# Ledger of designs, part 255: peptides against a protein of PDB entry 7UQJ

Target 1, 160 residues: chain A of PDB entry 7UQJ
Amino acid sequence: PELYQNFNITPPRGVLFHGPPGTGKTLMARALAASCSSDERKITFFMRKGADILSKWVGEAERQLRLLFEEAKKHQPSIIFFDEIDGLAPVRSSKQEQIHASIVSTLLALMDGMDNRGQVIVIGATNRPDAVDPALRRPGRFDREFYFPLPDVKARFKIL

## One batch from the design tools (peptide; made by RFdiffusion4, then SolubleMPNN)

Design b2_p24_5_s4 (from b2_p24_5, 13 letters changed)
Fold by OpenDDE base, seed 5:
Structure b2_p24_5_s4 (fold): chain B 160 residues (1-160), chain C 160 residues (1-160), chain D 160 residues (1-160), chain A 24 residues (1-24)
Amino acid sequence: as target 1 above (160 residues)
Amino acid sequence: as target 1 above (160 residues)
Amino acid sequence: as target 1 above (160 residues)
Amino acid sequence: SISEESAELLNKQLEELREKEEEA
């Protein structure tokens, strides 16, 4: 929400950073977080890797997501950054359907439950936007997407 | 090698990027690759994730590393970027000793076998440099290390 | 202004990105610009290099600054990014006093003349914050500063 | 150098993104 009020832009609840690996999605997210922190208004930056939530918290991923969103709300303004979010919320049609479906449903509910006035922004980063559940990419969730192209070699030529 | 000739710096065979998650290690590696690419001299960027090599190529990780280095040599000047290299070459004392030891030994041999005149640079990125086998951090391997600090939250406090 | 309203933060009229060369100041500025653009509200990003304004527009730098701010206002919401702003606004005590003093005074007036509700944000980037005129670093101008630390200075020197 | 280039690279990436988002 808050990232966008400055621009009289309805803040997306979620922002999807997508693009080839190593295009700076995570750096940008951290850089956004710290650029949004002032002396008067410190943004709390929560970082989670999608695969880490699944692998470290097998069977508790839903609870960890809830706790993460609660902690982010408690420490608002906050950014929740999900790195490799395709690892957390793969397309529901993936063969590990049940566990992933539960996690996706929890994340959907948490994003839908964010007050539009809430000072919690969710940033998802992925190298594979098409591997993210389409339900997460709907309005009110990750409804804004930023591509991160390869540092096009042509881009740098204009600097030199 | 070539990345550094402009600075009269002996090119490290390997460079370790370390620091907290999302500090731009991967972005920097790609940005370096693109920076070093000119119209006359395109750098080929090879990206592999350490955990992916282990998980996708169970029993062939050593062969895949060899192929990667051969391909990089064929397409020189090249950068091989290992993201999450601690996943590829965990400290040899980790409980999965034998498989990891073989992969580490292969990577060591490949890095040691790089001709000093070769235009292949290896960049390893990790959030946990202490989780990387110390043998990889020796001279002639990942003998140069770059810390990627958090964008100091204090630094950003002054923009907000 | 606008970059910060999203966080219920009084937008600084100007933001100073400072830190060693190659720390991603310019990267961050453009990434901020793109992240703040939505389908409904495209941010116009103006980029100028401080030294380029002085060297390309000898004797017209003040006029070019005025035109830049007018154009930014016309295309609001806008970001004006001054790369190497220390080249544009060196400390007034530097030996080229008169020309630099005029340019600095113009930039000060332009920043002071921005309506607090204006959708124009000025980002200055420098490797040398102490080389920037202290008058630009006062409240209502570049009153917020972000340090971009080197990935460990030793680290970059070995890549360069 | 590398960061300026990286910065302008991301900048161009962001412009190219914006252009792609405008073309899409």
Scores: peptide ipSAE 0.000, ipTM 0.343, DockQ to the pose 0.063; fails the geometry check

Design b2_p24_6_s1 (from b2_p24_6, 11 letters changed)
Fold by OpenDDE base, seed 1:
Structure b2_p24_6_s1 (fold): chain B 160 residues (1-160), chain C 160 residues (1-160), chain D 160 residues (1-160), chain A 24 residues (1-24)
Amino acid sequence: as target 1 above (160 residues)
Amino acid sequence: as target 1 above (160 residues)
Amino acid sequence: as target 1 above (160 residues)
Amino acid sequence: MVEELSEEAARRLAEQVREREREE
């Protein structure tokens, strides 16, 4: 949020971090959050795991998402980080389709309903960008994507 | 492995990475693995999630751990990375005690059974080091611990 | 420092983090510093910017480097982080050559003068590893290098 | 600048990021 304000850039509604597990997606999201935090203006960082929203709140996942976005809006500037977002909004598969469809639809509506003046950024992290519903990857949603490659070999020997 | 060989140092049997979620524990573990790999000598990186070993292999978790360590030994130099290791080897609590006790005992035996000349390093990552069985944190096991703090605000500014 | 002591590893005198701006070099350096800090044993993290040492201390840069290393030695275990180290130790170019040569020579001597038992690690971060004097990249100095790849172009476009 | 990166400094830094991890 602050980053984009400092740059006079309209913050993206959503940013997708994708790449192999342990490539620093969550670290980068946290790093972005604290870089945007000053002593005067703290960024609130909300973290949720995609699978947890589905598993813990069967039938209330939509409500929990709404509450999360409202809380994030209340605590602006804020970042909502969805770890394993492919677990929250999988590509439509026939068997679990209705529950996932309503959750995805809710998340879509919440991302679409973000006022462009809102200082809420949504970051989704996934190891499988192709497992995320393409509707989430459209403009105005997770329309920004970051690939986190496996860090190269030659580099690491030298920290140890 | 290679790092310690290059330094003529006995590799630790186990290293515990602990700190808040998304502090780069997995990234660092992968970074270490890759750094120890050269074009001539690739390090094999084995990743397992603690909860997955418990959930997927009820009654076979001990066997799966043994197979993992054997495979890691076969593919030396190697790193075994346990993400969320507190999920694999929780502190002994009264209710699920028997299954956890045998898994912990197996992991202890596997770590103790590592030949000091072995080029297998075990890295455990956790957000809750105090939730890891103290037996795993003893000398000859995860006897080395690295805290991964939340990255500082000033540091984050330079990542953006 | 503690990492290497715990590993009975001769700490590298220097580690070079290299890669494009915004790849987590500074974050990782801070994360490493704090990871080596426990409640019982705090690591002192010294941060300097390469260009600042040159610009602020024309004619005293050598003294300031010596003071920095002595202070780091006094506050062991410690990390000296040089951000933009290519600004401190550029490849020898003809015009600014004498001033840079003496600073580089001082830094080399300070890194070479570290007792192997010293718990001081030097981390240099640069976006231009090839702009760092090769003498600093030799064994016993910044003999360890970490490449921080750009999160893929698709990524950068989407955070900004 | 000498920053003592203590776990406490890291915690304070973590607190600067008001992580509302509802760890459920």
Scores: peptide ipSAE 0.006, ipTM 0.383, DockQ to the pose 0.043; fails the geometry check
Fold by OpenDDE base, seed 3:
Structure b2_p24_6_s1 (fold): chain B 160 residues (1-160), chain C 160 residues (1-160), chain D 160 residues (1-160), chain A 24 residues (1-24)
Amino acid sequence: as target 1 above (160 residues)
Amino acid sequence: as target 1 above (160 residues)
Amino acid sequence: as target 1 above (160 residues)
Amino acid sequence: MVEELSEEAARRLAEQVREREREE
């Protein structure tokens, strides 16, 4: 996608930002959106919280995800940022299995359905990458991971 | 350098991030390094604090700067991030003149000595751009400046 | 408090970081904690989510807030960061009034009870400052506010 | 090409996010 074409990197469809709370994951996602925007090329930044999608859109979360991806596609180039994505797509083995499984499956399908030529990038942020369904962390989805360590110098280099 | 070639801009040798503390300068530098990194093309991120170079390497700061630039050159594409660069390269007119002048002169020479084809980018971050030696802010050095406003710059100076 | 003495400002008891989600409020709070931390003076950073205090500590939220402030006081200099503080202290007029009113009252009392000489700073972050009880935004509490605009899209492309 | 983080676009994006949060 043109969003990342400018970076000469294989544009990930999805990027997982993970690390301790307040390590700048959300700021980074916004900074990425900011950095991909110019006066000529505005990046549309869509932000959703994982827990909010579950809580606000009980029974409509799948539809809201579809609408979000459609809107992001309509406003290309765009970034969809899922803050606290572990709240949206917890590991399937958790006992609230059925509702979460549908949402995860929808997100998987939406990420898989993104045209590699599309100018939509999905960023997920979590403090607990192990709480994110492994299916979301596969190639073609959140296949790029950036560890946001606490600003101890050592750990931030895992984003790079 | 190819690091910036992707952006259709004349690659700066150096970029100055300036703005109040915690505006995400360091995070942005890391984000840039991350965004320029792919699985195929890893950006090596070198971070040094200006004050640390002065304090830890008293009498060897010039050598450490040379080694840093050599290492960055060896690991191209790379980003050298100087956090708190005003601590490393204060304005020459400050009374600790002689030691700082040597370090600044070394940094100037290292930035001037970077091949424009090299894939080394130097990012300096400061909260006080006016405390950075103006010679460092000239074309071919930190010739691109980015203001990191606090999200409302006006409000944050009430914390600090 | 010495935390802010280095900044030559009247140390706020509380600072409200507000702005759109992912503008770096949490990162800023951590960056502040990190910037105020030295090898000689480590800042203890306490983070709580407003919604988590309500949800995890149902019926004990007041006690947990007291413990948090005591722990922060014990580990001075310290920062207490309330992420999503609008979840902890919603406007009193919201229909779930009684439970929220007690928690808000406890937080008010804890902020009022902080000795101005203490090295504890409370940072609240919200996306909706208008959803925060106005009593928390008064002098001696979250009396300093910082708007965290989204990083302008423009900044990042000149870095690269 | 990524330009300077202007407070103004940050504000506009913040306003847009606030408008969307009001529509939700």
Scores: peptide ipSAE 0.008, ipTM 0.257, DockQ to the pose 0.054; fails the geometry check
Fold by OpenDDE base, seed 2:
Structure b2_p24_6_s1 (fold): chain B 160 residues (1-160), chain C 160 residues (1-160), chain D 160 residues (1-160), chain A 24 residues (1-24)
Amino acid sequence: as target 1 above (160 residues)
Amino acid sequence: as target 1 above (160 residues)
Amino acid sequence: as target 1 above (160 residues)
Amino acid sequence: MVEELSEEAARRLAEQVREREREE
């Protein structure tokens, strides 16, 4: 509380982790969740995969997203981690584009509908930040982006 | 050299990284790859996903695995990282089971066919070690297993 | 052996993992511990936090360090991971400086007293390598240092 | 805003998560 109040840093509702595969985006999200959990306050960590939202929840994806956000709100403080959030981006096929647009629109509405005081953080991870709908990357949504570059080759050799 | 000689650590041909999603298995594999690359000796890092081997290479998966191992041998020292290696495990459907069994058999043969002196390390990552074919977990294959625990809540508090 | 011999990797007695928080230092240490464990030879992983050594073991820290190293030697192959090893460095306050100096001196002696053939690896992690006593960073101690960069954008391009 | 995952950014993010945990 106090440190953030002092930095005037409004905690982002949404954080976009972007970078190449295996850069630790999911690990970081889990590490953040654990770092914020105390013995008194456990953070509930919800993980979904963008491709799973499209493939497993065909026709119910919007409902499942709503339920996810409701459950996250019910179990706050919570983190919702969307892995491969670019998997929610419309593929250029017209029918898929409509479905994806609806899902993205639902996600936008859910992120916009979160009270500023809600203890729900949404973390999106992507390997392709440019494939994430720009609307998701606007203020009040995934308004903070963290690049997870690949670990440098040179630093690695000395360990083993 | 000496500590490994003292540890009697025969470098495994195959290493199984197992643990919950987002425990840094892929990051670790990448970190190991980079850890082994010097300015004089770069490690070539090959990454494949188990599900991609099944889905993208239907009917050519065995050939693609052979090509991968040949390319890894050509570019040794190399690491082959199989993410979601449990994705090569048979799904209970008979036709998929045959295809998966063939792919796993090819992988077994490729791992068995690696010269003990080969500078090719195979790392398999899974969230479900019990879903990995026991044949892959035998000596000379993925004979070393590393559990990537979820960072314990207590340990997480201490890092950040 | 051979792969490590081929990589010209002399396993250090002491490895300093340095880099910003959340760069996976602890994860890497655990993964290394796991990486060296076989079904036949489990590595015992000992973890201590530098600040805990100072705060929890006031007046017994030297004894606890000795016991830790004895236990690690008894359970070798073993890894001793000191998280936040810079927390053992003297804060410029005179009384703390004496206590810290004694603890650091004990750690130095314990590291120096390890036979070159001992199957005990000591990993120190710090976010502030410059805050680590230079004496710990000398040959035969933490003589290998690994920078866990923050995922700096520039450095990471070299792997792929 | 695109930030490098700096220590400071990760800390800030972790602390932001903690802050949200305290405000409820």
Scores: peptide ipSAE 0.005, ipTM 0.327, DockQ to the pose 0.034; fails the geometry check

Design b2_p24_6_s1 (from b2_p24_6, 11 letters changed)
Fold by OpenDDE base, seed 4:
Structure b2_p24_6_s1 (fold): chain B 160 residues (1-160), chain C 160 residues (1-160), chain D 160 residues (1-160), chain A 24 residues (1-24)
Amino acid sequence: as target 1 above (160 residues)
Amino acid sequence: as target 1 above (160 residues)
Amino acid sequence: as target 1 above (160 residues)
Amino acid sequence: MVEELSEEAARRLAEQVREREREE
């Protein structure tokens, strides 16, 4: 947050955390949310899992995404964190592809519909950045990406 | 493994990490694996997701668990990390309950079959400790539990 | 960074990450740096350890700090991360206290000398926030603090 | 002990994340 202000950078609407599982993406998102809140200014943190959006919201996923963004806007400043955002893209069945396409289309529209002046940040986390729909990774959406590397083998030696 | 050796502590067979999502359970497990490794003694880290065990290994989950434990023993000192271990327990359908029961039974047997002299530690992570089969939480299995709290609201305010 | 822009928050010149060791302070600082970088706008990340400043730069620590801030300004947008910033404050010997006082005085002056419009953020990390010179924790310096809690004591006892 | 390790391990994970970002 603060770093971007200092840099006169238009804050991204969306940030993609990517890297191997267990590299702290979700922890980082929470810590960022925590770091941006204050006693005077509480940031509301919304969390969803990509797989939950598909499984729990079958037939209502689009509506639930809309409601999520509305709630985030209502409770701004806010962060929406999508854990396992690549889980919105099931590859296998034609029916799942159609559901995926609709959900992703809704998410795209919601991210595009965020006013640049809005106090809502979207963070997506994935272990598979290449499995995230490229349309989500375009400017005005998840246009900033953070790689969370595994501790290198040499770095494992340094963790030792 | 090494950590417990250095402390002359009988290593727990299983450690349950529980707490809200994004509290760093998976990161901690990796960090522990890394911290217990040395230049002289590399710890092999195996990771599985509970949901993957059910979905990817339908009809072979028990075999895959056995193979996982065999590989972990072969490459000891090692850590087996089960992320979302509660995902091994599908609640709803009788058929899913039977599949769950068999998988959990296999995991129980594998954990019980670990010789106390083995340099294999099992870490389970869950957001829902009460959804983990109580049999897994008994002595000799996941008999140590670590709660990963959210940053306290005051701590969040300080992080904010 | 971006989150602070969206929130119309004056970015702090300095952010203090504090909490027990291994709570992810350094990880967070790096992830923040990475998050603030883009293909179009690379953030230059400078890292120093407090102990290294004393040990490696004996008699030149003040100069090295000045050079660090100059380089950070030259390569802005940039982050300066001080890991173990409390390591700039050796408690024990009168001679070390004098060296500490000079180094801290230099750091204070450098942080005060940063124009609020500068694209340089300073992040300090410590396990001992109370060992950080209170002068560093004043407005315009490390005026925002982030606590990285351990898993709760009960959680620690369960981890133990 | 596990506390210190969890602490040190998370710290070292953090350092490692840093080194790779320099090498890439």
Scores: peptide ipSAE 0.000, ipTM 0.320, DockQ to the pose 0.111; fails the geometry check

Design b2_p24_6_s2 (from b2_p24_6, 9 letters changed)
Fold by OpenDDE base, seed 5:
Structure b2_p24_6_s2 (fold): chain B 160 residues (1-160), chain C 160 residues (1-160), chain D 160 residues (1-160), chain A 24 residues (1-24)
Amino acid sequence: as target 1 above (160 residues)
Amino acid sequence: as target 1 above (160 residues)
Amino acid sequence: as target 1 above (160 residues)
Amino acid sequence: MVDELVEEAAKRLAEQMEERAREE
């Protein structure tokens, strides 16, 4: 939120961080949240894991997503970070596919329902961008993608 | 390796990154590997997960650890990163405790066997430092610990 | 600060992060400050923008720089981050050149005046390293440079 | 080395910023 406001940019609703495990997607999201928070303007950061949405919120995942987005809106400027968003993908059972479809549909609706004036940014992180539902990758949702490649030896060199 | 050499420091054999999930432990390890690698000096980075050591290398974990350390030595300067090193901890079965004890014993021996002049650094990351075998946290092993705290709101303000 | 102490390293006085916009220089500086702060040892991070030094601190920039360095020393271990340090460069007016020269001269003196035992690190970030005064890039000042390339999709992977 | 420490510290800070962002 602040990151984009400080740049006089309309913040994207959703940003997808994708790349191999341990490429710092989660760290970048947190660092973004922290970097956007000044002494004058604290960003509230909400983190959830895709697998936790399915496993811990069984039967309430949709409600918990709604509450999360409401809480993020209440505490704006805020970032919602979904780590391992590909973990929303069912383990290959038809019943899990239906549960997944409902959860993803709820997330889509929540992202679409975000007011463009809201200081809420959603960051999704995945190791498997192709396992993320294509509907989540549409404009107004996770419409910006940042590839977190394995720091190939050369580009690592330049930050250290 | 290079990190410590550029500072004229004797590199520690092992560094433990600990802190809550998504505090960038894995990213930091990757960034370290990257930053230690210059155009003149490429660092080879090896990454393994503790859970993968137990689950994917069943019956060969000790051998794979040996091969990993040999390969790291061959490709020095190098970093071996063990993500989720607490995942070497058994799931609470007596049989898994014995397997764990053997794997940890092998890792201890490999860390102890590293030449102090070797350009191999081992980084372990955990969300649960208390779940890491105390033997791994001894001098000459993971003898340096870096806490990756949740940026407390207050400490965000101090960093922002 | 902590990072360097935990390694028994004499911290550099200044580090220059350079690379194209959006390469994560600011994020990395913030991440550095956080990574250096443990539960046992909190790093105080101070952030200023080069353009803000010129525009917001008109006629007091030198004093504000002195106060910033004093505060950083008082709250050591600490990091001072100058984002867009090339923004200290005047827009092409002779009057702005004189103001810039005075501010840069003050910054040089402050960096030179840092005790080598002080737990204060200065990070400068720029998109234009060639626009950074060569005097700032001398040993004992911004004597370490990190290039944050546009991560080509592959090279971004290399830092993360 | 300082570069690595700075990148490491930056990453830990980013990590700490992420972690704070998780705690908030």
Scores: peptide ipSAE 0.005, ipTM 0.379, DockQ to the pose 0.045; fails the geometry check
Fold by OpenDDE base, seed 3:
Structure b2_p24_6_s2 (fold): chain B 160 residues (1-160), chain C 160 residues (1-160), chain D 160 residues (1-160), chain A 24 residues (1-24)
Amino acid sequence: as target 1 above (160 residues)
Amino acid sequence: as target 1 above (160 residues)
Amino acid sequence: as target 1 above (160 residues)
Amino acid sequence: MVDELVEEAAKRLAEQMEERAREE
């Protein structure tokens, strides 16, 4: 809550966490969900893996996305976290074009349909930001991107 | 190795990180690798996803595991981190029994074949510890288990 | 920035991250710093350990705090992260009362002197929130608190 | 140790996030 109002920065509808695997993207998303919750204002955290949505919901991925966004709206303030979002919304140019195009289009529509006044934040995590459809990375969608670098040697030294 | 020796604790050959997704299992494994690395003693960190080993190496998963353990031995002190190890070593009773049994048996043999004197630590991360073959959770394998709870509701609420 | 505006929550001047060591407090603070930075709006992150401020700056801790807050103001939007803030601002009732009282009073004054319009956020991290002077935990100071629970004891021991 | 490691991991993620916040 408070960090962002001080900066007078309009909340993104969508935030892309990108960086090598195991750099804390999912942990950060959970920690963000956790931090925004107060005793008076519980944030509901919805987590889905992109690969799970494709694999478990073959042919129902669109419906599951819609239900997820509806439930997030119903339980606002809320965070929707898509882990491995590159698995959900791969670049459309990959040869498995039609099913992926439908899922991407649904996700785009759901993100575009979120009112800026809605207390729903979407966080996507990926190890490969370039594998995410560029349409998802536009303003009003995943328009803020966060790089989670490997804990490099320098990062180690400052933490110690 | 060294972290455990400093605590006069014999290092497990294998450590199972379990807990809900996005609780920092992979981050912790990287942090361990990093904390155990000194300027004098660099730990080599090997990371593999269980699901990736099955999906990318269909028919070669055993060989890839062997190569991974050999490379980890060659670059000791080292950490092998299996993210989503339940994807690599599902419970043998799952209907896809034969292929999984072979991969599990290979991983078991590789873990059993690690000399206690080797500076190789294996960390497995899972969201579902009960989905991991119980044979992997025996002494000399993933014989140490660490629960990564969700950032509790209070932790969550205060960070946001 | 964006997560908080969606929640229409006024930014704290100060946020207390509390929880056992290694629960991601420092990680979260930096992640927050990163998340609040955009290509158009760089957040400057200042990190200090409370123990380091006391140990390295014996007799100059107050001056170092003032300089830190001045620099943070100069480079706003900014985050000041105090790791181990219980080392900086112990409960006044501890027998080393006078020097600690001065440092605490300085930090209080610096936090009180931040205009709500200033784009400086102070994050304090502690393993022992009850060891932090209650005066720091009042509205307009570290008035938001975030609990970082332990990865349970089992998770801890296996990561070690 | 786990606390320290999680703290270190947290610090790394924090540094990474800080570094990114500085690069942005």
Scores: peptide ipSAE 0.006, ipTM 0.377, DockQ to the pose 0.080; fails the geometry check
Fold by OpenDDE base, seed 2:
Structure b2_p24_6_s2 (fold): chain B 160 residues (1-160), chain C 160 residues (1-160), chain D 160 residues (1-160), chain A 24 residues (1-24)
Amino acid sequence: as target 1 above (160 residues)
Amino acid sequence: as target 1 above (160 residues)
Amino acid sequence: as target 1 above (160 residues)
Amino acid sequence: MVDELVEEAAKRLAEQMEERAREE
């Protein structure tokens, strides 16, 4: 939040960090959360793994998402970080459509229902941006995308 | 390599990166792999997720570990990065003991079987060091541990 | 350090982390420092900001650099991290040449004076590798350079 | 100590991200 407020840029409701595994997406989200809290303004950082929301909360994933967003709203300014968000909201494919569709729909509604004045930032991290439901990547949702390239194999060679 | 070679410390065969999620363990492993290859000396970086080895290779996890270590040895100097290594080699608890015990035993044997002069480094990353089998944390295996703290909320305030 | 010693690559005395602001250079330096200390062998991490050495120590910057290197040598194994090293050792340009020239010359001498067996690693971070005096980028000094790419500029603008 | 290190690192990352966003 503070990073965004200092820039007078309308904070994206959602930011998609995408790039190969181990490019620092989660670290960056934490660093951003870290970088957004001043002594005057502590940022609450919520972290959820996309696959965990599906696997741990079978039939309650929607409720857990709602509770997460409510808690994040209660503890503003806050960051919700979804690691492996492609596991939470995969591209709608026919066979597992219904369960995924409800969770995606809930996440969409929660992101759409965030007032633009809310100090809740949602960061999704994925290794597969194309595996994230395109509906999440629309304006007002994850409308900002960050590519975390592999540190170039060449630049990589110099640290040794 | 360069940062570490100056220290004349016998390189651990295995390095355990532990700390809260999103503290940069995977990024660090990549950056270390990055930092280890020069134009003259390319480092091959192998990345495996602990849970993936268990889930994707039901009954073949031991073979896949052997192949991984063989390939890493063939492509020396190399880094094997196990992300979520607590998922690959959890603390032996009574109920799922047998499958985990064989994978842990294979990983132990592979780490023990590495010649000390081998240019294969194994990095394990975990959010839960206490969930990693203590046998892996012994000398000659993951005998060096690096704590990746959360950026404390106070130094976090300095990020802003 | 340990990850690197396995590769039998002569450790640089100095490593230059370069890349756009916010690419994790400082994070990497710290995580490297953290990743170098075991329970048996703590690494002392010294951090200095290049501009701070110039601004806080007007007329004493050379002495502070010497003291820093002496302290780092005393507390081996150690890492000296210069953040914004382009602020400490800018490319020699005509007008501010004299003060900068003495600091640069001191840093050069300190890096040259490190025995190759010294367990002191110097990491410089810059957003502007071309703003770092080329004399620092020579063999035996910052002779290894790591590019920290921006996550795609378009992506970064979305974090902002 | 390691906490402070990662924090200050994350700090500088964010400051650097901010500075670059001001320069652009």
Scores: peptide ipSAE 0.005, ipTM 0.382, DockQ to the pose 0.041; fails the geometry check

